# Designs tried in a protein design run: peptides against a protein of PDB entry 4ASU. Part 326

Target 1, 270 residues: chain A of PDB entry 4ASU
Amino acid sequence: ATLKDITRRLKSIKNIQKITKSMKMVAAAKYARAERELKPARVYGVGSLALYEKADIKTPEDKKKHLIIGVSSDRGLCGAIHSSVAKQMKSEAANLAAAGKEVKIIGVGDKIRSILHRTHSDQFLVTFKEVGRRPPTFGDASVIALELLNSGYEFDEGSIIFNRFRSVISYKTEEKPIFSLDTISSAESMSIYDDIDADVLRNYQEYSLANIIYYSLKESTTSEQSARMTAMDNASKNASEMIDKLTLTFNRTRQAVITKELIEIISGAA
Target 2, 83 residues: chain B of PDB entry 4ASU
Amino acid sequence: FTFASPTQVFFNSANVRQVDVPTQTGAFGILAAHVPTLQVLRPGLVVVHAEDGTTSKYFVSSGSVTVNADSSVQLLAEEAVTL

## One batch from the design tools (peptide; made by RFdiffusion4, then SolubleMPNN)

Design b2_p29_7_s4 (from b2_p29_7, 18 letters changed)
Fold by OpenDDE base, seed 1:
Structure b2_p29_7_s4 (fold): chain B 270 residues (1-270), chain C 83 residues (1-83), chain A 29 residues (1-29)
Amino acid sequence: as target 1 above (270 residues)
Amino acid sequence: as target 2 above (83 residues)
Amino acid sequence: SREEELEKKREELNRKVAEAAAARQAALA
């Protein structure tokens, strides 16, 4: 490589490093906000899941319709955030199919569709786009819940799959159950809740669905921003190492050129 | 007793004496060892009676209240404000 | 498009939530 080629490559990598550093700072700011907003959202979401966890609602084996909701975003450059969710969705879908269940999929965020559409296109009910540009609101979750309830797909039970935030350097892909009104109303464990009006239970279930979706979005967003920050940091470090290597190569090449010129002068071959 | 909105936590696994809640079927008080129940909230006043005798008031929008068999209570409101 | 309809619904719900919050704050003030 000529000195000119090395110089051009150095300039390009330095520009990439500037971009990745800037993106890291943006991700850090979004992460700080997301983490702050996750604290109440987690208490709220865990509270909403408490009934279903405590009641240990079981779906009868004859019930075959299962819904999988995958939660991520539209935005890349965040490591394994999307692939982790997609991997668990694939695993769950395969397990359910092997058990003779009918599986339908909802994708929250365009990245889920981009990964799974080729292999699972027939199972998709809907994909929600424009996720991840702004922090998710309860209104956003309510829209998703409403769309699901109005989709005409009468699922018996479902799974919401999302990345749970652990720390700035760690997330875990998890699954939480969702249940239809019919499944809740028919569960033996619900018998202790006597004299519940059918309309009350319906409203409760709809609200619970929105709550769980909201919680999953907040966990996902926090995990994504932390992962993006890490990814951009790694990219910046990799760029730095490459700059150092190319700088050494440049210096060696320059020395070789100078040595060659000196030899030509001394030998009179110039 | 847990009382939260999507954006704010008021009580997190706290011990309380009584919680008065506005439901669509009417207002009722949740005492210790209340029977398991599910209700949906109507806009109105929540009154939390602490064990020390202090009373806190909140205005809530829509939401839900759950009393479980283990006497745990989850009060979840879409919006809530301290009065 | 279905996506446009969902976005409109999202905006509407967010507006309603914000309006309800503002109304409650005003009633408390």
Scores: peptide ipSAE 0.023, ipTM 0.820, DockQ to the pose 0.050; fails the geometry check
Fold by OpenDDE base, seed 2:
Structure b2_p29_7_s4 (fold): chain B 270 residues (1-270), chain C 83 residues (1-83), chain A 29 residues (1-29)
Amino acid sequence: as target 1 above (270 residues)
Amino acid sequence: as target 2 above (83 residues)
Amino acid sequence: SREEELEKKREELNRKVAEAAAARQAALA
């Protein structure tokens, strides 16, 4: 490669490094906010899930309709955030299909659709776009919940799949259950709850769905920003290493050119 | 006893003496070892009676309250403000 | 469109939540 070629490549990689560093800083700021907002959201969301854990709600085997909600975002450059969710969705869908269940999918974030559309297009009910530009709000979660409730799909049980935040360097893809009103109302374990009015239970379940979705969005967002920060840091480091290598190559090539020129001068003066 | 909104935690697995909640069917007091129940909140006052005798008041919007068999309580409000 | 309706609902809910949050902050101040 000529000195010109090396210089051009150096300039290109330096520009990439600047972009990745900038993106890292943006991700870091968003992560810091997301982590702060996740603290109450986790208490809130876990609180909403407490009933399902404590009541040990079981879906009868004869019930065949299952809903999978995958939670991610529209935004790339965040490592395995999307693929991890999609992988678990695929696994769950396959397991349910093998068990003779009907599976429908809701994607939160366009990346889920992008990954699963080719193989699972017929199973998608809806995909929510414009996820990840702004921190998710309870209003956003409520809209998703409302859309699900109004979809006309009468699922018996479901799974919400999202990345739970563990630390700045770690997330875990998790699954939480969602239940239809019919499933929860018919659950034997619910018999211990006194004076459950049907309207109350319906309202409760609708609210619970929104809560769980909100929680999943907050976990996903925090995980995503952390993963993006890490991805951008890695990209910046890789760029730095490449710059160092190319700089060495540049210096060697430059010395070779100088040496050649000196030899030509010496030989031509002879 | 857990009391939270999407953006704020007021109580997290705390021991309280009594919680008064406004429900759509009426206000009721949750005592220690209250029977399991599910209710939906209406806008109104939540009163938390701590074991030390202190009382805290909150105004809540929509939400839910769950009393479990293990006497755990989850009070979840869409919005809540301290009074 | 259905998408437009959902977006309107989203905006409405977000507004309500924001208003409630503002009221809370004012009450705490």
Scores: peptide ipSAE 0.027, ipTM 0.838, DockQ to the pose 0.043
Fold by OpenDDE base, seed 3:
Structure b2_p29_7_s4 (fold): chain B 270 residues (1-270), chain C 83 residues (1-83), chain A 29 residues (1-29)
Amino acid sequence: as target 1 above (270 residues)
Amino acid sequence: as target 2 above (83 residues)
Amino acid sequence: SREEELEKKREELNRKVAEAAAARQAALA
């Protein structure tokens, strides 16, 4: 490679490093905000799930319609965030299909669809786009919940799959249950809850769905920003190593060119 | 007793004497031995009576309240403000 | 006064609710 070629490559990698460093800083700022906002969201979301945990709601075996909601975003460059959710969705879908259940999929964020489109396109009901540009709000979650409820798909039970935040260096893909109004109203374990009219229960479930979606979005966002920060840091380090290697190559090549020129002068080969 | 909005936590697994909640079917007081129930909130006042005798008041919008068999309570409001 | 404080808090809550509703409508559109 000529000195000119090496110089051009060095310039290119240095520019990439500047971009990745900038992206790291942006991700860090978003992470700090997301982590702060996750604290109340977790209490709120776990509170909403308490009923389902305590009531131990069982879906009858004859009920076969299952909904899988995968929660992610539209944005890349965040390591295994999207692939982790997609992997668990695939596993769950396969297990449910093997059990003779009908499976439909909802993707929150375009990346879920991009990964699963080839193998599961026929199972998708809807994909929510424009996720991850701004921090998720309860309003956003309510819109998703409303669209799901108005989709016309009468599921019996479902699973929401998302990345739970553990620490700046760790997340875990988790699943939480979603139940239809009919499944909850018919559950034997719900008999202990007195004085629940049908309208109250419907409104309660609509709110519960929005709550769970909101919680999942907050966990996902925090996990994603943390993972992006790490990914950009790694990219910046890799760029630094390449710069060092190319700089050494440049110096060696420069010395070789000088040596060649000197030899040509000495040999009289003008 | 847990009382939270999407953006703020007021109580997290706390022990309280009584919680008065505004529901669509009417306001009711949740005591320690209250029967399990599910209700939806109407806009109004929530009053939390602590074991130490202190009383806290909140204005809430819509939401839900759950009273479980184990006496745990989850009050989840879409919006809430301290008074 | 306590009544004035209550009214102020009520107005604040109503504003937040309205903002959330507007955001929902914008996202649905």
Scores: peptide ipSAE 0.029, ipTM 0.855, DockQ to the pose 0.038; fails the geometry check
Fold by OpenDDE base, seed 5:
Structure b2_p29_7_s4 (fold): chain B 270 residues (1-270), chain C 83 residues (1-83), chain A 29 residues (1-29)
Amino acid sequence: as target 1 above (270 residues)
Amino acid sequence: as target 2 above (83 residues)
Amino acid sequence: SREEELEKKREELNRKVAEAAAARQAALA
């Protein structure tokens, strides 16, 4: 490579490094906010899941319709955030299919669709786009829940798959159950709740679904921002290393050129 | 007893004497060992009676309340404000 | 008064609910 080529490449990488550093700072700010907002959201979400954990709702084996909701976002540059969710979705879908279940998929965030659409296009019901630009609100979750309930797909049971935030350096892909109104209403373990008005139960389920979705979005967002910070930090470090290597190459090449020129001068003077 | 909105936690696994909640079927008091139930909140006042005899009041919009067999209670409001 | 404060809080909450509802409707459209 010519000195000019190396210089151009150095300039390019330095610019990339500036961008990645800036993106890291932006991600850090978003992470800090997301983490603060996750605290109450987690209490809220865990509270919403308490019924399902305590009631131990079981879906009859003869029920075949299963819904998988994958939660991520539209945004890249966040490491394995999307692929982790997609991988678990694929695994779950395959396991359910092997068990003779019908599986349908909902993607929250365009990245899920981008990964799974080719292989699972027939199983996709809907993909929600424009996720991750702004912090998710309960309103957003409610919209998703409503659209799901109005999708016309009468699932018996389902799962929501998302990245749970553990720490700034760790997340875990988790699955939480979702149940249809019919499944909840027919569950033997719910008999102790039998005096519940059907309309009340329907409304309760709508809230529960929205609550769980909201919780999953908050966990996902926090995990994503943290992962993005790490990714941008790594990118910045990699750029730095490349700059150092190219700088050495530049210096070596420059010296070689100078040496060649000196030799030519000396040889021409002879 | 857990009482939270999506953005704020008021009680987290706390022991309380009684919680009065506004539901679509009517306001009722949740006491210790209340029968398991599921209810949907209507806009109104929530009154939490602490074991020490203190009371706190909240206004809630909508949401759900769950009373489990183990006497755990989850009050989940879409919006809630302290009064 | 305490009643006035309650009413103000109610109004604030109602506003938030209305805003949320409007946002939901807008998102569904």
Scores: peptide ipSAE 0.029, ipTM 0.851, DockQ to the pose 0.041; fails the geometry check

Design b2_p29_8_s1 (from b2_p29_8, 19 letters changed)
Fold by OpenDDE base, seed 2:
Structure b2_p29_8_s1 (fold): chain B 270 residues (1-270), chain C 83 residues (1-83), chain A 29 residues (1-29)
Amino acid sequence: as target 1 above (270 residues)
Amino acid sequence: as target 2 above (83 residues)
Amino acid sequence: SAAEARREAERRAVLEALREVVERERAAR
């Protein structure tokens, strides 16, 4: 490679490094906010799931309609965030299909659709776009919940799949159950909850769904920002190493050129 | 007893004497060992009576309340403010 | 839309309830 070629490559990599460093800082700021907002969101979301865990709600085996909600975002450059969710969705869909269940899919964030559209296009009900530009709000979750409930798809049970935040360097793809109103109403374990009005239960379930979606969005967002921060840090380090290698190559090549010029001067081959 | 909004936690697995909640079917007091129930919150006043006799008041917009068989309570408000 | 009308009704109910609570707390002081 000529000195000119090396210089051009160095300039390009230095520009990439600047971009990745900038993206790291942006991700770090968003992560810090997301982590703060996740603390109450966990208490709230886990609180909403408490009924289903304590009541041990079981879906009858004869029920066939299953809904999978995959939670991620529209934004790339965050490592395996989207692929982890999509992998779990595929696994769950395959398991349910093998069990003779009808599976429908909702994607929260465009990346789910981008990954699954070719293989699961017929199973998609809806994809929610514009996810991850701003921190998710309870209003956003409520809109998703309402659209789901009004979709006309009468599922018996469902699964919400999202990345749970563990630490700045770790997330885990988790699955939480979603139950239809009919499944909850017919559950034997719910018999201890006496005198529940049908309208009350319907409204309760609407809140529950919104709560779980909100929780999943907060976990996903925090996981995504942490993963992006890590990905951009790694990219910046890789760029740094490449810059160092190319700089050494540049220096060696420059020395060789100088040596050649000196030899030409000394030899009079000029 | 857990009481939270999406943005704030007021109580997290706390022991309380009584919680008064505004429900769509009426206001009721949740005592220790209250029967399991599910309710939806109407806009109104939540009053938490602590074991030490301290009373705290909150305004809630909407949400849900769950009383489980294990005496755990989840009060989940869409919006809540301390009074 | 019916959904918008419901949201507005809910918002009004919240504001009314808030007013009532504030008035009660003022009367108790």
Scores: peptide ipSAE 0.120, ipTM 0.888, DockQ to the pose 0.043
Fold by OpenDDE base, seed 3:
Formats: C-alpha cells, sequence, structure tokens
Structure b2_p29_8_s1 (fold): chain B 270 residues (1-270), chain C 83 residues (1-83), chain A 29 residues (1-29)
C-alpha cells in the first residue's frame, strides 16, 4: 500500500470513530431518559398483567388462533437486540405450528420484518414502522393496540415478545401473554369475579392491551439504548486499535521509502 | 394496592384502608376483602384512605381497576394528578 | 376524521370533569 493509501484509510477510520463516539453519547442520553421513564412504566405494565397471572387464564386446546407480537424498533447498530426478539418469535411460531395452531405475526418496528420476511412473510399481519425515533408514549401504544384490535384477526391467545431491561450491560428476551375478549370471558377462573358487563370487559381489554404494549416498548427502548451504547463503545475501541496499527504501518512504510530513495541516490540509479 | 399512571407511581403494593374510584357504572368504595371485580374508570376523583387515617385525593382521566381474590388491587389510570 | 372527533370529545370530557373536581375541592376548602 502507498503512503497515500494508508493516509486515506486513516482519515476514513478516524471519521468513523468520530461518528461512533457521537452515537455513543446520543445513546447514553437516550438511555438515561429511558431508564427513568421505565420505572413507572414497569409498575404500570406489571400491574396490568397481574390479572392474567392471578386468574391463571388458560386457553382451551381447541382454540387454534395465536398472535405473536414482536417488539423492537426501526434503528440498527444495537448488537443482538433485534435478532434476540426475532429468534424467540421464530421458535415460538415453530412450536405453535407443530402443535397445530394458526400463527399470525405483528412486528413493532421495521427490523422484525427485515429479519423474518423471507421465512415468515405469509404470517405477517402488519408491521408498525417509525418506531424508535422518539421515546414511546402511551398514545403510541394505544394506536398499536387499536390497529391490532381492528385488524380483523380474531386470535384466541397471543404472545408479546420483547427485551426486558436488567442493567446497563444486560437484557433478557421475555414473553408475556395476551388474551382475546372471548378467551377471558369464557375462562372458568374468571367465575370468581363479580358480574362483569360485556362492554366493561371489552374496554378493560383495550386498556390492558395498550398497557402491555406500552410496557414492552419502554423495556425494549431501554434495552436498545443500553445495547447501542455498548456497541458504539466497542466500535470506537476497534477503530482506535486499527488507527494505532495503521499509524505504525505508515511510519514503517515512510522509513522504507526514505531508505529506498537514499539508496537510489547513493547508487546513482536516480 | 397499586396505583399508577404510565408516567407516575402513587402507590406500589401498599396497604390501604379504602379506595374510592369513579367507574362508568358509578362510584364505589374498595374495602378490605372486597369481592373480586373488574371496572373501567371514568374521569373523576379517586380518594385513598390510608391506614393512618390520612386521605389523599387524585384526579384520573380514564383507565381500569382490578380487585383480585387475594385482596390485591391495581388501579391503572391513563392520566392521574394529585389534588 | 371520526377518530379525531372521538379523541377530541374524550379530551373535552376529561377537561370538564377536571374543572368540576377542582371547583368542588375549592368549595370544600
Amino acid sequence: as target 1 above (270 residues)
Amino acid sequence: as target 2 above (83 residues)
Amino acid sequence: SAAEARREAERRAVLEALREVVERERAAR
């Protein structure tokens, strides 16, 4: 490689390092906000799931329609965030299909579709785009919930799959159940609840779905920003190491060129 | 008793004497050992009666309330503010 | 849109309920 080639490569890597450092700082700011906003969102979302856990709602085996909601974003450069969700979605879809269930998929964020399009295109109902530009709001979750309920797909049970935040260095892909109005209304375990009006129960389920989606978006966002910080830090370190290696190569090459020129002068070949 | 909005937690697994909630079918008081029920909130006043005799008032927009068989209560409002 | 009209109606209902609650609380103080 010529000195010019090495210099051009050094300049390119230094520019990449500047970008990755900047992206790390942006991710850090977004992470700090997301973590603060996750605290109440977790209490709220876990509170919404309490009924399903305490009532031990079971879907009858004769019920065959299952919905999988994968939660991620449109944004890349966050390590295994999207692939972890997609892997679990794929595993769940395969298990349900093997059990004779009909499976449909909803993607929250375009990255889910990008990963699963080739293998699961026929199972996708809808993909929600424009996820991850701004922190998710309850309004965003309500829109997703409403579109799901109005999709015309009459699921019996579903699964929402997302990355739960553990720490700045750790997340875990988790699954939470979602149930249709019919499944809840017909559940034997619901008999202990006082006479519930059908309209009340419908409205309750609309809130429940929005609540769970909101919670999942907040967990996913916090996990994603944390993972992006780590990914950008690693990229910045890798760029630094490459700069050091190329700088050494540049210095060695420069010395070799000088030596060659001196030899040519001394030998009279110039 | 858990009372939260998407952005704020007011009570988290707390013990309270009574909670008055505004529902679509009417206001009702949740006492200790209330029968299990599900309700939807209408915009209105929530009153929390603590065990120490203190009373806290909140305005809620909409949401849900769940009373479970284990006497746990989840009050989940879309928006809530302290009065 | 019908959805926008519904959201606006809901928002108005919340604001009205808030005003009523605030007025009652002020009258009780």
Scores: peptide ipSAE 0.132, ipTM 0.888, DockQ to the pose 0.041
Fold by OpenDDE base, seed 1:
Structure b2_p29_8_s1 (fold): chain B 270 residues (1-270), chain C 83 residues (1-83), chain A 29 residues (1-29)
Amino acid sequence: as target 1 above (270 residues)
Amino acid sequence: as target 2 above (83 residues)
Amino acid sequence: SAAEARREAERRAVLEALREVVERERAAR
C-alpha cells in the first residue's frame, strides 16, 4: 500500500470514529430518558397483565387462530436487538404451525419486516413504521391497538414478543400473551367476575391491549438505546485500535520509502 | 392497591381502606374483600382512603379498574392528576 | 375521520368532567 492509500484509509476510519462517538452520546441521552420513563411504564404494564396471570385465562385447544406481535423499531446499529425478536417470532410461528395453528404476524417497526419479509410475507397483516425516532407514547400504542382490532383478523390467542430491559448491558427477549374478547368472554375463570356488561368488557379489552403494547414499546426502546450505546462504544474502540495499527504501518512504510530513496541516491541510480 | 398512569405511579402494591372510582356504570367504592370485578373508568374523581384516615383525590381521564379474587386492585388511568 | 371525531368527543368529555370536579372541590373549600 502506498503512503497515500494508508493516509486515505486513516482519514476514513477517523471520520467513522467521530460518527460512532457522536452516535454513542446521542444513544446515551436517549437511554437515560428511556430508563426514567420505563419505571412507571413497567408498573402500569405489569398491572395490565395482572388479570391474565391471576385469572389463568386458557384458550381452548380447538381454537386455531394465533397472532404474533413483534416489537422493535426502524433503526439499526443496535446489536442483536432486532434479530433476537425476529428469531423468537420465527420459532414461535414454526411451533404454532406444527401444532396446526393459523399464524398471522404484526411487525412494530420496519426492521422486523426487513428480516422476515422473504420467509413470512404471507403471514404479515401489517407493519407499523416510524418507530424509534421519538419515545413511544400511550397514544402511539392506542393507534396500534386500534388498527389491530380493526384489521378484521379474528384471532383467538396471541403473543407479543419484545426485548425486556434488565440492565445497561443486558436485555432478554420475552413473550406475553394477548387474548381476544371472545376468548376472555368464554373463559371459565372469568365466571368469578360476575355481572360484567359486554360493552364494558370490550372497552376493557381495548385498554388492556393498548396497555400491553405501550409497556412492550417502553421495554423495547430502553433495551434498544442501551444496546446502541454499547455497539457505538465498541465501534469507536475498534476504530481506535485500527487507527493505531495503520499509524504504525504508515510510519514503517514512510521509513521504507526514505530508505529506498537514500539507496537510489547513493547508488547513483537516481 | 396499584394506581398508575403510563407516566406516573401513585400507589404501588399499597394497602388502602377504600377507593372510590368513577365507572361508566356509576361511581362505586372498592372496599377490602370486594367481589372480583372489571370496570372501565369514565372521566372523574378518584378518592383513595388510606388506612391512617388520610384521603387523597385524583382526577382521571379514562382507563380500567380490576378487582381480583385475591383482593388486589389495579387502577390504570390513561391520564391522572393529583387534586 | 370517525376516529378523530371520537377522540375529540372523548377530549370534550374529559374537559367537562374536569370542570365539574374542580367546581365541586372549590365549593367544598
Scores: peptide ipSAE 0.157, ipTM 0.892, DockQ to the pose 0.042
Fold by OpenDDE base, seed 4:
Structure b2_p29_8_s1 (fold): chain B 270 residues (1-270), chain C 83 residues (1-83), chain A 29 residues (1-29)
Amino acid sequence: as target 1 above (270 residues)
Amino acid sequence: as target 2 above (83 residues)
Amino acid sequence: SAAEARREAERRAVLEALREVVERERAAR
C-alpha cells in the first residue's frame, strides 16, 4: 500500500472511531434513562404477570392457535439484541409447529421483520415500526395491545419474547405467556375467581396485555441501550487498535521510501 | 400488597391492613385473607390503611386489581397520584 | 374517530372523578 493509501485508511478509521465514541455517549445517556424508567416498570409488569404465575393457567391441548410477539426495535448496532429475540422466536415457532399448533407472529420493531421476513413472512400478522427512537410509553403499549386485540386473530395462547435486562453487561432473552380471554375464562384454576363479570374480565385482560407489552418494551429498551453502549465501546477499541497498526505500517513504509530514495541517490540511479 | 403505575411504585410487596379501591362494580375494601377476585378500577380514591394505623390516599385513573389465593394483591393503575 | 371519541370520554371521566375526589377531600378538612 502507498503512503497515500495508508493515510486515507487512517483518516477513515479515525472518523469511524469518532462516530462510535459519539454513539457510545448517546447510548449511555439513553441507557441511564431507560434503567431509571425500568425500575417502576418492572414492578408494574411483574405485578401484571403475577396472576398467570399464581393461577397456573393451562391451555387445553385441543387449542391450536398460538401468537408469538417478538419485542425489539428498529435500530441496529446493538450486538445480538435482535438476533437473540429472533432466534428464540424461530425456536418457539418450530416447537409449536411440531406440536401441531398454528403460529402467527407480531413483530415489535422493524428488525424482527428484517430478520424473519424470508423464513416466516406468511406467519406475520403485523409489524410495528418506529420503535426505539424515543423511550416507549404506556400509550405506545396500549396502541400495540389494541391493534393486537383488533387484529382478528383469535389466538388461544401467546408468547411475548423480549430481552430482560440483568446488568449493563448482561441481558437474557425471555418468554412470558399471553392468554386469550377465552383461555382465561375457561381455565379450571380460575374457578376461585368465578364471580367475575365477563365485561370486567375482558377489560382486565386488555389492561393485562397492555401492561405486559409495556413491561417488555422497557426491558427491551434498557437491554438494547446497554448492548449498544458496549458494542460502540468495542468498535471504538477495535478502531483504536487498527489505527495503531496502520500508524506503525505508515512509519515503516515511510522509512522504506526514505531508504529507497537514499539508495537511489547513492547509487546514482536517480 | 403491590401498588404501582407504569412510572411510579407506591407499595412493593408491603403488608397492609386494608386497601379501599374504586372498581367499576363499586368500591370495596380488601382485607387480609380476602377472597380471590379480579376487578377493574374506575377513576377514584384509593385508601391504603397501613398496619401502623396510618392512612394514605391516592387518586387513580383506570387499571386493575388482583387478589390472589395466597392473599397477595396487585393494584395496577394506569395513572396514580398521592393526595 | 370512534377511538378518539372514546379516549376523550375516558379523559373526561378521569377529570370528573378527580374533581369529585378533590371536592370531597376539601369538604372533609
Scores: peptide ipSAE 0.130, ipTM 0.888, DockQ to the pose 0.042

